# Peptides against a protein of PDB entry 5Z08: the designs that were tried, part 200

Target 1, 168 residues: chain A of PDB entry 5Z08
Amino acid sequence: RQKDEWAKKTSSLMKQLDWFIGEHLGAMLAAEELGGPVVGELMEIDPDDLSAGFNAHGKLKKATSQPDLDRRQRRIDDIWGPQDEQGQAHKRKRGADEALAASAEMRDLIEQLMNKLVEAGGDNSATYVEIPRESAAARFLVRSKVAMFHPNDARRLRLVDFGRDLDD
Target 2, 222 residues: chain B of PDB entry 5Z08
Amino acid sequence: GLPRLIDAIEEASKIPAKRRQTPIKPTIEKLTTHLYTHGASPDSLLRLADLLTLRNHLDQASLAAITRNLYPSSTVSDEVVLRFIGALGHGQLKPTLALQALFLRWLVMVYHLLENPGVLGQVYGVLFDLLDTAAIRPQLCHLLALVTRRKHVRPFRIQAILTLSRQTGGDPNLTGLLRVFKNYYPEIIVGDATKGRASAFKHPDPQWRQHLDEIQQRRSEA

## One batch from the design tools (peptide; made by RFdiffusion4, then SolubleMPNN)

Design b2_p21_1_s3 (from b2_p21_1, 11 letters changed)
Fold by OpenDDE base, seed 3:
Structure b2_p21_1_s3 (fold): chain B 168 residues (1-168), chain C 222 residues (1-222), chain A 21 residues (1-21)
Amino acid sequence: as target 1 above (168 residues)
Amino acid sequence: as target 2 above (222 residues)
Amino acid sequence: GLADTLRQLIEEISVNKRKAL
């Protein structure tokens, strides 16, 4: 019974996390990945102005993992470029696709980090996820004190074990 | 074609303006019109980078006009990037700081077209050491914001930015760069002096970007 | 802030996952 309640609560929290990533964080991560403002700092940018540009409803196509360098600069223009209506639709679509890609990357990264922490069984050396790049997602997790890079290898990221600190 | 225009400008660049048989301005206008319409191939970019970065007899207005129209039709090679990086700083043989600012702005705007973005990471120290140069600092901070990785975020550089931020009265571009550093080291205390407005490092020229995208799209259709 | 919200969510998820094991 209690395990089922915890599982349900975990599922509910995962849904909240997914919502938070999809509705709020994805667009901002996309913006950061694009050379926009850093997520989590007082963006003088009205969140409403950012959100108005990012219609939430874009279907997540599986982001192929190699963010073409082309994506980053193209996305700055999609966020900050002139609001011409037809260009806005393509920019909104591209911005939405990029917010979706950023959301997917963040979700996938969190999932990998959580899975590796569980699989490692307490071996800190086995908790590291190899990241293909220093993404906005990875950086945000580190800023949030949710993850940390390996001291000697910035390609290795691990989840902070929040549960060990409670039992000590 | 573009190569012939470059040839004519290269030859004219060897001669002082007062000794030229023909005015170069019409040829520069043809070049900039061609660049605006078609962009520059990798080979043409290299030649133009040399014209822009090497000391010659071209006037500043012509150099600025070429730089403002330097649309890549394809990728940007490491060699082209290194020409522009090598042109930065103080020295009698260096381009003007105004032109250097245009080069940095250009690198920001074409960063996504670099064949190897890692090349800028290799010269990170050279770029970082120029942050005290006020005339190029805005564009330099923007470029560094794109280039910075964890390996570049060192204690001495953190301290250098903090010191320079205090000395400049909290330059928003330095604050913006420090925020990028904070991505890797959350413990960086952006002191009260840096609580000022940070640059968001917005795209420097949305119209230029739109036009670049149009030129790049034509290549994908060819 | 957003970072705190994310941290809290992940922390709560992590704690609940452990309790569910």
Scores: peptide ipSAE 0.370, ipTM 0.418, DockQ to the pose 0.282
Fold by OpenDDE base, seed 2:
Formats: sequence, C-alpha cells, structure tokens
Structure b2_p21_1_s3 (fold): chain B 168 residues (1-168), chain C 222 residues (1-222), chain A 21 residues (1-21)
Amino acid sequence: as target 1 above (168 residues)
Amino acid sequence: as target 2 above (222 residues)
Amino acid sequence: GLADTLRQLIEEISVNKRKAL
C-alpha cells in the first residue's frame, strides 16, 4: 500500500515536472541556447520573443521600427540576430520549435540522470551520464544544484543523491 | 627516486596526522626538492594531481608546497588538467578555495605545455560559471583569457560578465576578460560602469617561468 | 525561483522513487 502511494505520488510529480519544463522552462532554455539571457535572470520569456532574437546584452530585439538604435546595436543585431529574414509566421514557428526542442532535451537529460542513479544501485561510479555538449539544460541543472559534474571529467554529469545526504 | 617519494606520501595521506608513526614533512621536503630540481613526468603529475585534488589527510601547507613546485618535465595530459578542473568550486569534497586559486595559477603557468589546450575549451562553461566566486576570480579570468575562442563568446556570456562586472563595481579581471571578448566582437559595449582599469593578465610568477624553462630545456637535450 | 522549483520537484521525485523501490 505505501509503495503504491509513493509510486502514484512519483507519477504525479513527474507530470508536474513535465508541465513545468514545457510551460515555463523550455522557452527560457531555448533563449539561452540562442544567445539570450541565462535562465533565472529573466522570469518569463514568451516563445514569440524568441523569434525576435537577442542582442549581445541578452535583451529582446525591438522590432526594426525604432530608428534611434545606435549603429552598434544594429551591428550586434546583425551578428546575433536570427539569420532568416523570413516572415513573422516563420520566426514564431522557429521560436516554438526551439522551445519544444529545449524542453525535450531537458526532459531527456533528467530522465537519463534519474535512470542512471537507479541503475547504479549505490555505486557512485555508475551514476554518471555522458553529455555530448554543455547545453543550457545541463548548465541549469548544475546551477539548480540538481546535478554535478564528475570530479575528473566535465563530460560526465550525475544527479545529486538527495536521499543519502540526510543520513550523514 | 620520485615514484618512491610519491608512494610514501600516498600511504601517509591515508592516515590522519595524529596517527602517523613518522612525520611526513621531511618526505614532503624531499619531494618538493626533487620536483624543483628535475620536475615531474606525466605519470608523476597524474599521481600528484590525485594527491592534490582528492580528499585525504595531507595538511594544506604540504599541498600548497607541492603545487608551488609542480614543474612539468614534459607535457601536461588532459587527464591531469581535468583533475584540477574537477577540483574547482564549492563542496565538502573540494579542496579549499585558496588551493583552487593555486591550481588555476598553475594551469595558467603551464598552459603552453598542455598536450591538448582544447580540453580547457571543452570545460569552458564550468570555468565561466565559477566567475562569481571572488576568491578564485583573478586566476580564473586569466585562464579564461587564454582559453577563450570565438565559439565561447556568446550573447548570454557577454550579458553574464557585464552583469557581474556591475555587481562587483567593475572588477579589473572581469574588464580584462571583456577586452578578450572584444577581440572577437569589437561591437561589444562595455557599459560606462565598467570604464575601470582592466587587468593585463601578466605572467603570475616570472621566476617560476624561468625555472620551468630550464627544466624543459634539459628534456630537449636528453 | 525556477531553479528552486526544479530542485524541489526533482528532490521529491527522487525521494519518492526510492521509497517506492
């Protein structure tokens, strides 16, 4: 009975996590990957904002209508702006696709980290996931104190074992 | 030889200082003298990196003395570099921030001897995320100044360093790192609050450099 | 903040998964 209750609670929490990643975190992670602000500095990024791109300061590009953007800001926008001159609809679609991709990457990474922790059966050496790149997702997990790098290999990431630290 | 000295120190490192039958200090002095005279081979460097970075019963003064005499006689492997990088940051199993600063200083001084300098570029984010740690920031900025390439200069990192520079009142090391970023993207506006003096990232220890060069020269003649 | 929320969720999930084993 208690095990079933814990399993149900785990399932409910996983759904909450998936919702949290999809609705709040995905767009922000996508913004960071696109060269926007680091996740946690801006509270809310709309997928529509991703289509406009970001300047070197991680600020949303204002639509081209403000004439007084300093020549330097235009040059920054040329370097860091979305390359595709395609219409507003294509930009919005791209922003949504990037948010979905970032959400999927974060979900997959968390799932791998959790699975490795369970599979390791208490062997800390077996808890590491090899990451192909340092993504916004990986960085956010580390900043959140959810994950940590291997002491000798920054390509290896493990989930923090929240259950063991209580018994020491 | 050096391997026997390392063996003795490794065994002593497993035992609390109060329970050791023999003082370790004379053995540390022999090790540091040997390192100063001959340097450390790649294999010896790896073993010493483990002694320096892993939690053991060696005292901080001994660890610092080894680090200050850690002259490579040859190249520095990726594995050795990763040991030192993995030892950075906050945590109960991490070395002290003072020792971490010495490790970063060491990496700066031996950067030209790395077998693969690109390894530091692969851990660039790990290094960059530690910039808020004031105790290691000077050496960290210097290392990042050496490691930074165009691929690392991203808008979010430009923003992060600008924000941190404002929060620190214009730390000259952060301003120095921003100048390195400007080499790749001249259009980076260093805000008025960062009009402060930038660090030039000079070599941390010219005498250490000279002695390293002498050790390295002996290798080329052998 | 977002980081704290994520941490709390993952912590609770991890604890409950262990209890369910």
Scores: peptide ipSAE 0.388, ipTM 0.388, DockQ to the pose 0.274; fails the geometry check
Fold by OpenDDE base, seed 1:
Structure b2_p21_1_s3 (fold): chain B 168 residues (1-168), chain C 222 residues (1-222), chain A 21 residues (1-21)
Amino acid sequence: as target 1 above (168 residues)
Amino acid sequence: as target 2 above (222 residues)
Amino acid sequence: GLADTLRQLIEEISVNKRKAL
């Protein structure tokens, strides 16, 4: 009876996690991968504000009408694709695809980390997931103190075992 | 041979210096002499990387001496690289920051011998996040200057360097790294605070390079 | 913040998963 309640609660929490990743985290992780702000370090920057870029002082450049800003913005826009309506649509689609990809990557990584922790049966050496790259997802998990890199191998990531009493 | 010397040092590394029956220093000297003369094979490099990066009872002077003589006779594997990268940063189990600086310097000097230079690009974020650590920053910036590609030059990293540059009063190594970034994004305003000379990231030890080249040349002739 | 939310969710999941075993 209690086990079934815990299983139901786990399922509910997993749905909440999936929602959180899909609705909030994925776009921000994609933005970081695309060269946007670090997730959780910079204030909620509207995706539209990301297009404005940062000044030398780290503040969002206000769209002031001066022609020299247009050349810089054009180069950023040239890097990001043509300014035509098709280019904007392609940019939006690309952004959405990247957000989905980032969400999937984060979800998969969390799942692997959780599975390895369970499979390890208390063997800390077996809890590590090998990551193909140091992604925004991996970095965010580490910053969140949810995961830790292996002390001697930056390709190995493990979930923090929250079920071990910190007192041991 | 080199493997036997490593065996002896590995066994000694498990025992506190006060409890060793024999002093390890003569064996370390034999090892460093051998490394200087012949270099280290990929297998030996891995074993030595473990000795250098894992917590053991070897003294800092011995670890530094091994690192200074860590000439690859061949290539450097991803595994060896990752041992050194994993040893970076703060932590009770991590090597001293002084030793970490030597590791970073070593990676710079052997960068051209990496089996897969892309491995450092895959852990770019790990390296980048250590830029706030002043003790390793010079070597870290140099390594990042070698590793940086367009994919790594991101607005948040640009801003992070700019912020850190302001906080440090314009560290020339950070300015040097920003200059590397500017090669990919010319629009980067390296602010007026760049009154400081950017580091040119010259080879840290020309003599070490020359000796490495001699060791590498012997391999090509064999 | 986002990091705290993620940590809380994963912590709760981990605890519940362990209790369900």
Scores: peptide ipSAE 0.382, ipTM 0.384, DockQ to the pose 0.276
Fold by OpenDDE base, seed 5:
Structure b2_p21_1_s3 (fold): chain B 168 residues (1-168), chain C 222 residues (1-222), chain A 21 residues (1-21)
Amino acid sequence: as target 1 above (168 residues)
Amino acid sequence: as target 2 above (222 residues)
Amino acid sequence: GLADTLRQLIEEISVNKRKAL
């Protein structure tokens, strides 16, 4: 009975998290990925992320050829490009698509981080998720103090174990 | 009248100072006095914009004096605006950065007299790309603060300002511009690097404003 | 703020998941 109540509560909280990400975070994370403002208290836009960002003309300086980065940046330019009337509808759609993508990325990352923490059984070395890139989602989790990068590998992210700090 | 003074200065501007038969300074003083008293008509304003923005043999003090007295008696055309915008930036053919700062200040002070304020919005990118130029940044940020609309607030520009703000140690003018951006996108978090004092973009010269208003009123009564 | 809200949600979820195991 109690376990079922906890499971139901967890499910309810997950739905709230999903709603929060979808309704509030997704658009802001998308904006950050699009070279907009950084989400959260410290808008520490990494200078390196900035350097890979937009030239003076608002065009991405070609960061290296990873096709997905070019697509995102084109999406930035297209979401935020000149609003001709036909361009506005395309922009809104593209903005919505990027917000959805950012929401999905955040959800997936949180889920992976939570799953790894459970699977690790208290072994901190096993709690790390490999991230393909430093995303706005990853950075926001770190800024929110819910995740930590591996001290020697910025491609490895772990969820902060909130339970340890309460039991000590 | 003003046209004859402009004619004399235009002719003198073609000749190096050492080769002029007569000193130009007395003619510049007459011009600036006339401008201070009566302002410049749209036609005269265009001619003066050319004198100020095109490379010629006029000295920097004369150019600055003309710019400081460049009171429009009426409206400011798109053509005049574009002359000043075209004079901005780096290059041997461009006016000095000090003079460019005066042009930007002038555009701020006459913004309400533009025939089409939208013209500055069309060249927004050109203006924005010059934010890295420290010598003109204060006036440039002020002008951008007036010109910025939702359509100009783009992620790349937000990022560019944030980057430049970090690189400059939080220039108050950049922070002020970010606050303007935040009015259109409240979700823009002006991060700790921008927690510095923001410029309020106050009118750069209240006395100049008052005198401009007097010149403009005389025309409406005539 | 958003960060605090996210942290609280994740914390609560994490605690509840542990208690559900």
Scores: peptide ipSAE 0.370, ipTM 0.372, DockQ to the pose 0.275

Design b2_p21_1_s4 (from b2_p21_1, 10 letters changed)
Fold by OpenDDE base, seed 1:
Structure b2_p21_1_s4 (fold): chain B 168 residues (1-168), chain C 222 residues (1-222), chain A 21 residues (1-21)
Amino acid sequence: as target 1 above (168 residues)
Amino acid sequence: as target 2 above (222 residues)
Amino acid sequence: GLHDTLRQLIEEISINIRKAL
């Protein structure tokens, strides 16, 4: 009975987490991966803003006419297709797709971290997930104090064991 | 042409990004522009599938960009499909789950262009066993909804979905897949697991579909 | 902020997972 109640609560919280990742974090993580601001510096990134691209300083390129902004904007515009109505639709779609991809990456990483924590049975050495790269998702989890890198190996990430800190 | 662009990317994929003499991004942009305009032939699709699914030094953004522009100009062969299916699941040599989700989404969107739709039915077990992977589950359930036939709806799979649905608190995609199963076996008691919202498995990208149709129409005129 | 919200959600999930085991 109690186990079933905790499973239901966990499921509800996972749905909230999925919503939070999809609605808020995905676009921001995608922006960071594209060389935009670090997640948390820009509170609201519309997927449409991802289409404008970022300058060398991680700021959204304003539509201002200056010529040297043209090379990275050309790369983003070349990535996003022609400036016609079809090109704008393709740009918006691509921004949404990047946000979706970033959301999926974050969700996967959290799931792997949680699964390893469960599988380890209290062995902290077994709780590490091997990450293929230092992603925006991985960095965000570390900054949030939810995950920690292995002291000697930045390819290994573990979830902070919040349940152990309650028993001390 | 497209083959020369693929050649250049294949060669660049063998070299770590830090050791490349030239940035790969301009070549990826030319490739994606070409794919958007003309689509990919069956031969080009196979080569691109290898680039997307095999471990190489291409960055995730480039791989995602290629996948999003992977318009078939013709049919999709069994070999191409099997490359993408083989890339699914956990493993150090496999693509990221984010890319795997894009591959599954692509398979959904090109399902009607498969030379042999039955190939997915042959690998049904491989797909089904990945349902516990949350990152790919939405697209995986959609693909399974298209692929499922009566022969796939077995008691152990029904029970597996019901169990997983309870564990996930009634994932709408699993509920949607159970409804597809119920179409083949009306006697399936889905109980409380289907009282929730079910996914309708709508086309994931209407604009991509429209553009694919335009590319396919140009081929019929040639 | 976003960091705190994520932390709270993951913390609660982690605690509930342990209680369900």
Scores: peptide ipSAE 0.238, ipTM 0.347, DockQ to the pose 0.282
Fold by OpenDDE base, seed 3:
Order: structure tokens, then C-alpha cells, then sequence
Structure b2_p21_1_s4 (fold): chain B 168 residues (1-168), chain C 222 residues (1-222), chain A 21 residues (1-21)
């Protein structure tokens, strides 16, 4: 009984996570990958700052060149803009495909991170996932304080062990 | 029935108002009347939460009307709660702050019907970090007053409320929340800037509560 | 146990993801 209730609750939480990734995060992550606004910092970062990108330390790179604010806004509008313009059907399809791809990448990355945490049995050195690239998904997890890069290798990402911090 | 009304509104929500062949207002009125009379089942609540929280072509007045009539006939699932929490804050895809305030008010009014009240305690930090948003602060403080437990009362949050209280000239809702914190840690000095009248966090709508109780009683008799 | 830790983890992930939005 308790195991079944737990399994049902876990399944419900996973469905909620999947929904949240699919319906909200995916398109925003896709926008970030396409040079759009950084997910979660949209409100804290001046649009001008968003164009600069982040350095390896998560600090805003000084925007040297004014990237065409128009191109970025256009990309956001292409992904999130009203479905009304007929001629953007290909752009809309591309935006939808990119949002789906970003959602899938985030889901897969979270799954890998969780699996490695479980497999490591408390060995923090074994909890790292090798990432092929620094994706918007990976950056988002780090900014969200859910994941951390290896201090010496930005290709290695681990989940924050929330279980240890609660006992302290 | 309610599912068919939701189906019609879901389909209409996909289409811009100018391109709809039929006005949606009559269907919204039927929906709100049905919700007022019978309430919403858990399944209907989830569907309505999606309509309210996801970006669609429904007008703000319709969304507000649905939210004001969103009487649960049963319990409120974690999934429904999380839809509303995910809709909070700023962003082009998020509902208006006015609608978010209605969502928070709704969560306050249905708090006793949550399947798992602990879910709000889990997202406590998300809610707390939105306290700087003036438009939702009154309802947010009320919700936090219900949700706050000893584990949430941390030095950094105490300091954050004190700082924000000074910056806002002693918002009575922040003072009310700080009083809730003081119940767990009596040593909290509510500085002179908080000498203002604290909010008592009274029920936002007694008539809504009474009507909800009537809907809930009908379920227990059935 | 491990199940509680996993549950808390998923919960906290969900929370932090929402905070970042």
C-alpha cells in the first residue's frame, strides 16, 4: 500500500515535471539556444545584457557589439509570436521542432543526472554526467542550483545532492 | 455537461477572437454558471487550470470570470496547485499579474481542500522570491502565512522581509508575514519600520467560502 | 531512505526549475 502510494505520487511528480518542461521550459530553452533571452533571468537582465551572453563564470559578458536587438526580438517572436502570419509556417514549424528538441534534451539530461546520482551510491565523483556541449538545458540547471559543473571540467555535470543538505 | 463546455472553450482558446466564428462569451457564461452551481471535479479543475495558466487566445475578463467561479466539488490535486504556481511571476508567457493575484487568492480560499498541503511548502522559496512583486504581494503574503512552517523561517528570509518592509514603507502584509515568522522565532525584532498595522489575513471572500461549503456538503451527501 | 531522497530531489528540482522561471 505505501509503496503503491509512493509510486503513484512519484509518477504524478514526474508527469508534472514533464509537463512543465514540455509546456514552459522547452520553448524558452530553444529561444536561449537560438540566442534569445536566458531562461529565468529575463526579468533581472536588461535586454541589452541578454545579448552579451555569459562567461564561464556565469557573469554577463560585456556586450561589445550591439547585436541587432531586432534579430533577437524576431527570434522570440518567431517562437512565441502569434500564430497569425501565414508566411512564417516554416519558421513556426522550426520553432516548434526546436522547442521539442530542447524539451527532449532537458528531459534526457535530468534523467541521466538522476540515474547517475542513484548509481553512485553516495560517491560524488561518480555522479558526473558527461555532456557533449554546454547546452541551454545544462546552463539552466546550473543557474537553477539543481546541477553543478565539475570545477576542472565544464563537460562534466552533476546533480546537486539535496538529500545531504537537508540533514544539516 | 461541464466537460463539453470545457471542450468548446479549449477549442476556442486556440483561435484568435477575431477569427472565431461564434462568440465565446455565451459559452463562458454557461461554464461559470455550471461551476457556481455544481463546482468542478478534479479532472475538470486540471483542464481549467491549463486554460487559465497556459498562453491562449482567451480574453482576460473570461479568465478572471472562470477563476472567480472555480469552486472545487472535491479535493485539489498537487498537479492543479503546481499549474497555478508555475504561472506566477513575470514573463511574456505568464498570465497577467492581476490574474496571478486571483490565482493566489483562489489557493488561499481552497487551501483546506488541497490533497497535499505540503506541496506549497515545497515551493515555498518560489513564492517567497516573488514578494517584491507589489501587484501580487497581498495574496502572496496571505498564502505564505498559511504555508509557513519552522523550516521555512531562515535568517536570510527574515532579513529579506525586513529589508523589503523598509523599502515599501512597512507594507502591512509583510508585517503580517513577519508576525507569522515571529511565532516560530520570538527573538525576531520587528523593527520600528514595521510598527504599522499588520494584516490579519482574514478570509478574502466570506460569501465565496459559504458557497464552497455548500458545494462540498452536497458531495458528502451523495 | 533512497526513495525519500529521490522524492525530495524531484521535488526540489521541480521547485528550483519553477524559481528560475
Amino acid sequence: as target 1 above (168 residues)
Amino acid sequence: as target 2 above (222 residues)
Amino acid sequence: GLHDTLRQLIEEISINIRKAL
Scores: peptide ipSAE 0.120, ipTM 0.298, DockQ to the pose 0.067; fails the geometry check
Fold by OpenDDE base, seed 2:
Structure b2_p21_1_s4 (fold): chain B 168 residues (1-168), chain C 222 residues (1-222), chain A 21 residues (1-21)
Amino acid sequence: as target 1 above (168 residues)
Amino acid sequence: as target 2 above (222 residues)
Amino acid sequence: GLHDTLRQLIEEISINIRKAL
């Protein structure tokens, strides 16, 4: 009975998580994968740091380099300018496809992490998922403090053990 | 049952309080107790949405009490959502701004139960245009923070938030919404407008959430 | 924010998984 209640709660929360990933995270994760902003870090970035722009690695350019105002203006114009209806439709479709792909990647990663947590039966060494790459999804989970990399192997990711903090 | 209680309240809502043969308060209390215990079915939600959003002779305390106990037992239809959205704004036929704030808070709290979350994205413009209404702005910014997608983050809306933020002396809710916009377009220079405390848009009522979850769980057992 | 929402969801799920084991 209690196990069934927890299973139902888990199912409900998984549906909420799926919705949250699909509706909110997918597009932002896709943007990060495409060299856009880091999901969530931008909330704490000083506007002055944003004025420096991002390098090809999505890192803030040091403020000392004169922001290539032309490249920013062009990017702003490319983002905000009247894109031809056809170009906008193709960009929207590509963006939607990338958002779906990023959502799927995040879902699959979370599912693997949770499955490993269940399979490990309390053995923290067995809770690691092998990740093929440091994806935006993996980085987001780590930044959210819900996952952690293995200290010696950045290809191994595990869920944070939230239950230990309740017993202390 | 709930339908009979709604029937009685619907009939009473057509009559001014001074002309009612029986006090409505006991029926409202029975309704709110039932809603708290069992939640509202999709059909009952629609009827209650009409009672809450259409001009009638129910008192503000009764309307607020119904809204505070408006637990969905199932999903929330697009029609129910649109009733609440249609009730927003200024006008003699609109609910009070205090009640509108409760509706927006309700939409935030039941957002995960929407049959089609995209419905709010379709009416994004209607919601966004109400940001100048101070009385509903906190809940409106929270709802917009949930609803906002890349397609909604447009230059004119960025500029509108920036302008309104300056005019309001940096409302934390507007700053919070602008941070949501920055997630999609980090290049948004939010100068002095984001210098300050932003709202984190936390769940407005954790106890209400817990009780909703309990009601929703009982549905899965049936 | 997004991080907090995700954390809360995953935390609650993780706790429920443990309680179901």
Scores: peptide ipSAE 0.243, ipTM 0.381, DockQ to the pose 0.343; fails the geometry check
Fold by OpenDDE base, seed 5:
Structure b2_p21_1_s4 (fold): chain B 168 residues (1-168), chain C 222 residues (1-222), chain A 21 residues (1-21)
Amino acid sequence: as target 1 above (168 residues)
Amino acid sequence: as target 2 above (222 residues)
Amino acid sequence: GLHDTLRQLIEEISINIRKAL
């Protein structure tokens, strides 16, 4: 009975999370990936800082790799393309597609992080998800203090253990 | 007449102030009074644009006074516009940034009198690349807000404004320009950048506008 | 803000997952 209530509550919270990601977060994450403003922070973060990513301590790297800038510029160019009339419908669609993609990346990353937390059975060393790239999603989770990078490997991300304070 | 006053100032501009036989200030005052009363013809505007934009020995106060009284009696040619645009940016041969800001302000105030408003669209890149220059940014953003068309709203320029807006802590003029971009592409996700205070790009000098209208009306009655 | 909302949601989810285990 209690387990079923917790499962129902978890399901309800997941629906709220999905709504939050889809309706509010996805578009802003897409904007960040495209060199736009940082999600949830006042516009003080340079796109170059965003493209530089976070160091192992979750701090913005000062130096953007040229390849990441080129990739962002290409994505922007792909979304915004040549300005022909036919290009506008394609641009709106591409902007929507990027927001959907960013939403999907965030959702998937959160799901992986939660799954690893469950699977690890309390072993913090086993809770790390390997991320293929430093995404806006990953950065947002770290800035939100929901996730943290491995101290020696910025490709490994784990969920913050919120439960330690409950068992004390 | 105005041409003779310009002749005298052109000759004086070739000579360092310390080597001039006569003070130029009284001639500048006559010029500015004439400009205020009658405006400048297209030919006179071109000559004055050269005096304002080319390196010469005129003092900054005189150049500023001429610029503040640079009322067109008619239209503004592409050539006049291009003189002012060519004078923008950093360089030892270019006018001071303070004077450049006055030129940009002037272009904003006379935009409706341009023979070909499209000329500014042709040099859009030159104008846009100067947005990093803080001293001219307010007037530059205002001019760009008038000039911007759909063809100018490119991905790299969107990114450049977003970058610069962050670096400047959200300059209201950049936010205003970004709102202009968003009018052409509503799908531009600007996030918190557009939620901030934006410049409304109001006319920089209503009294100057009114006086310009009076000068322009006298031409239509002649 | 957005960060706090996300954190709260994920925190609550994480707590509920642990309680359901």
Scores: peptide ipSAE 0.232, ipTM 0.326, DockQ to the pose 0.269

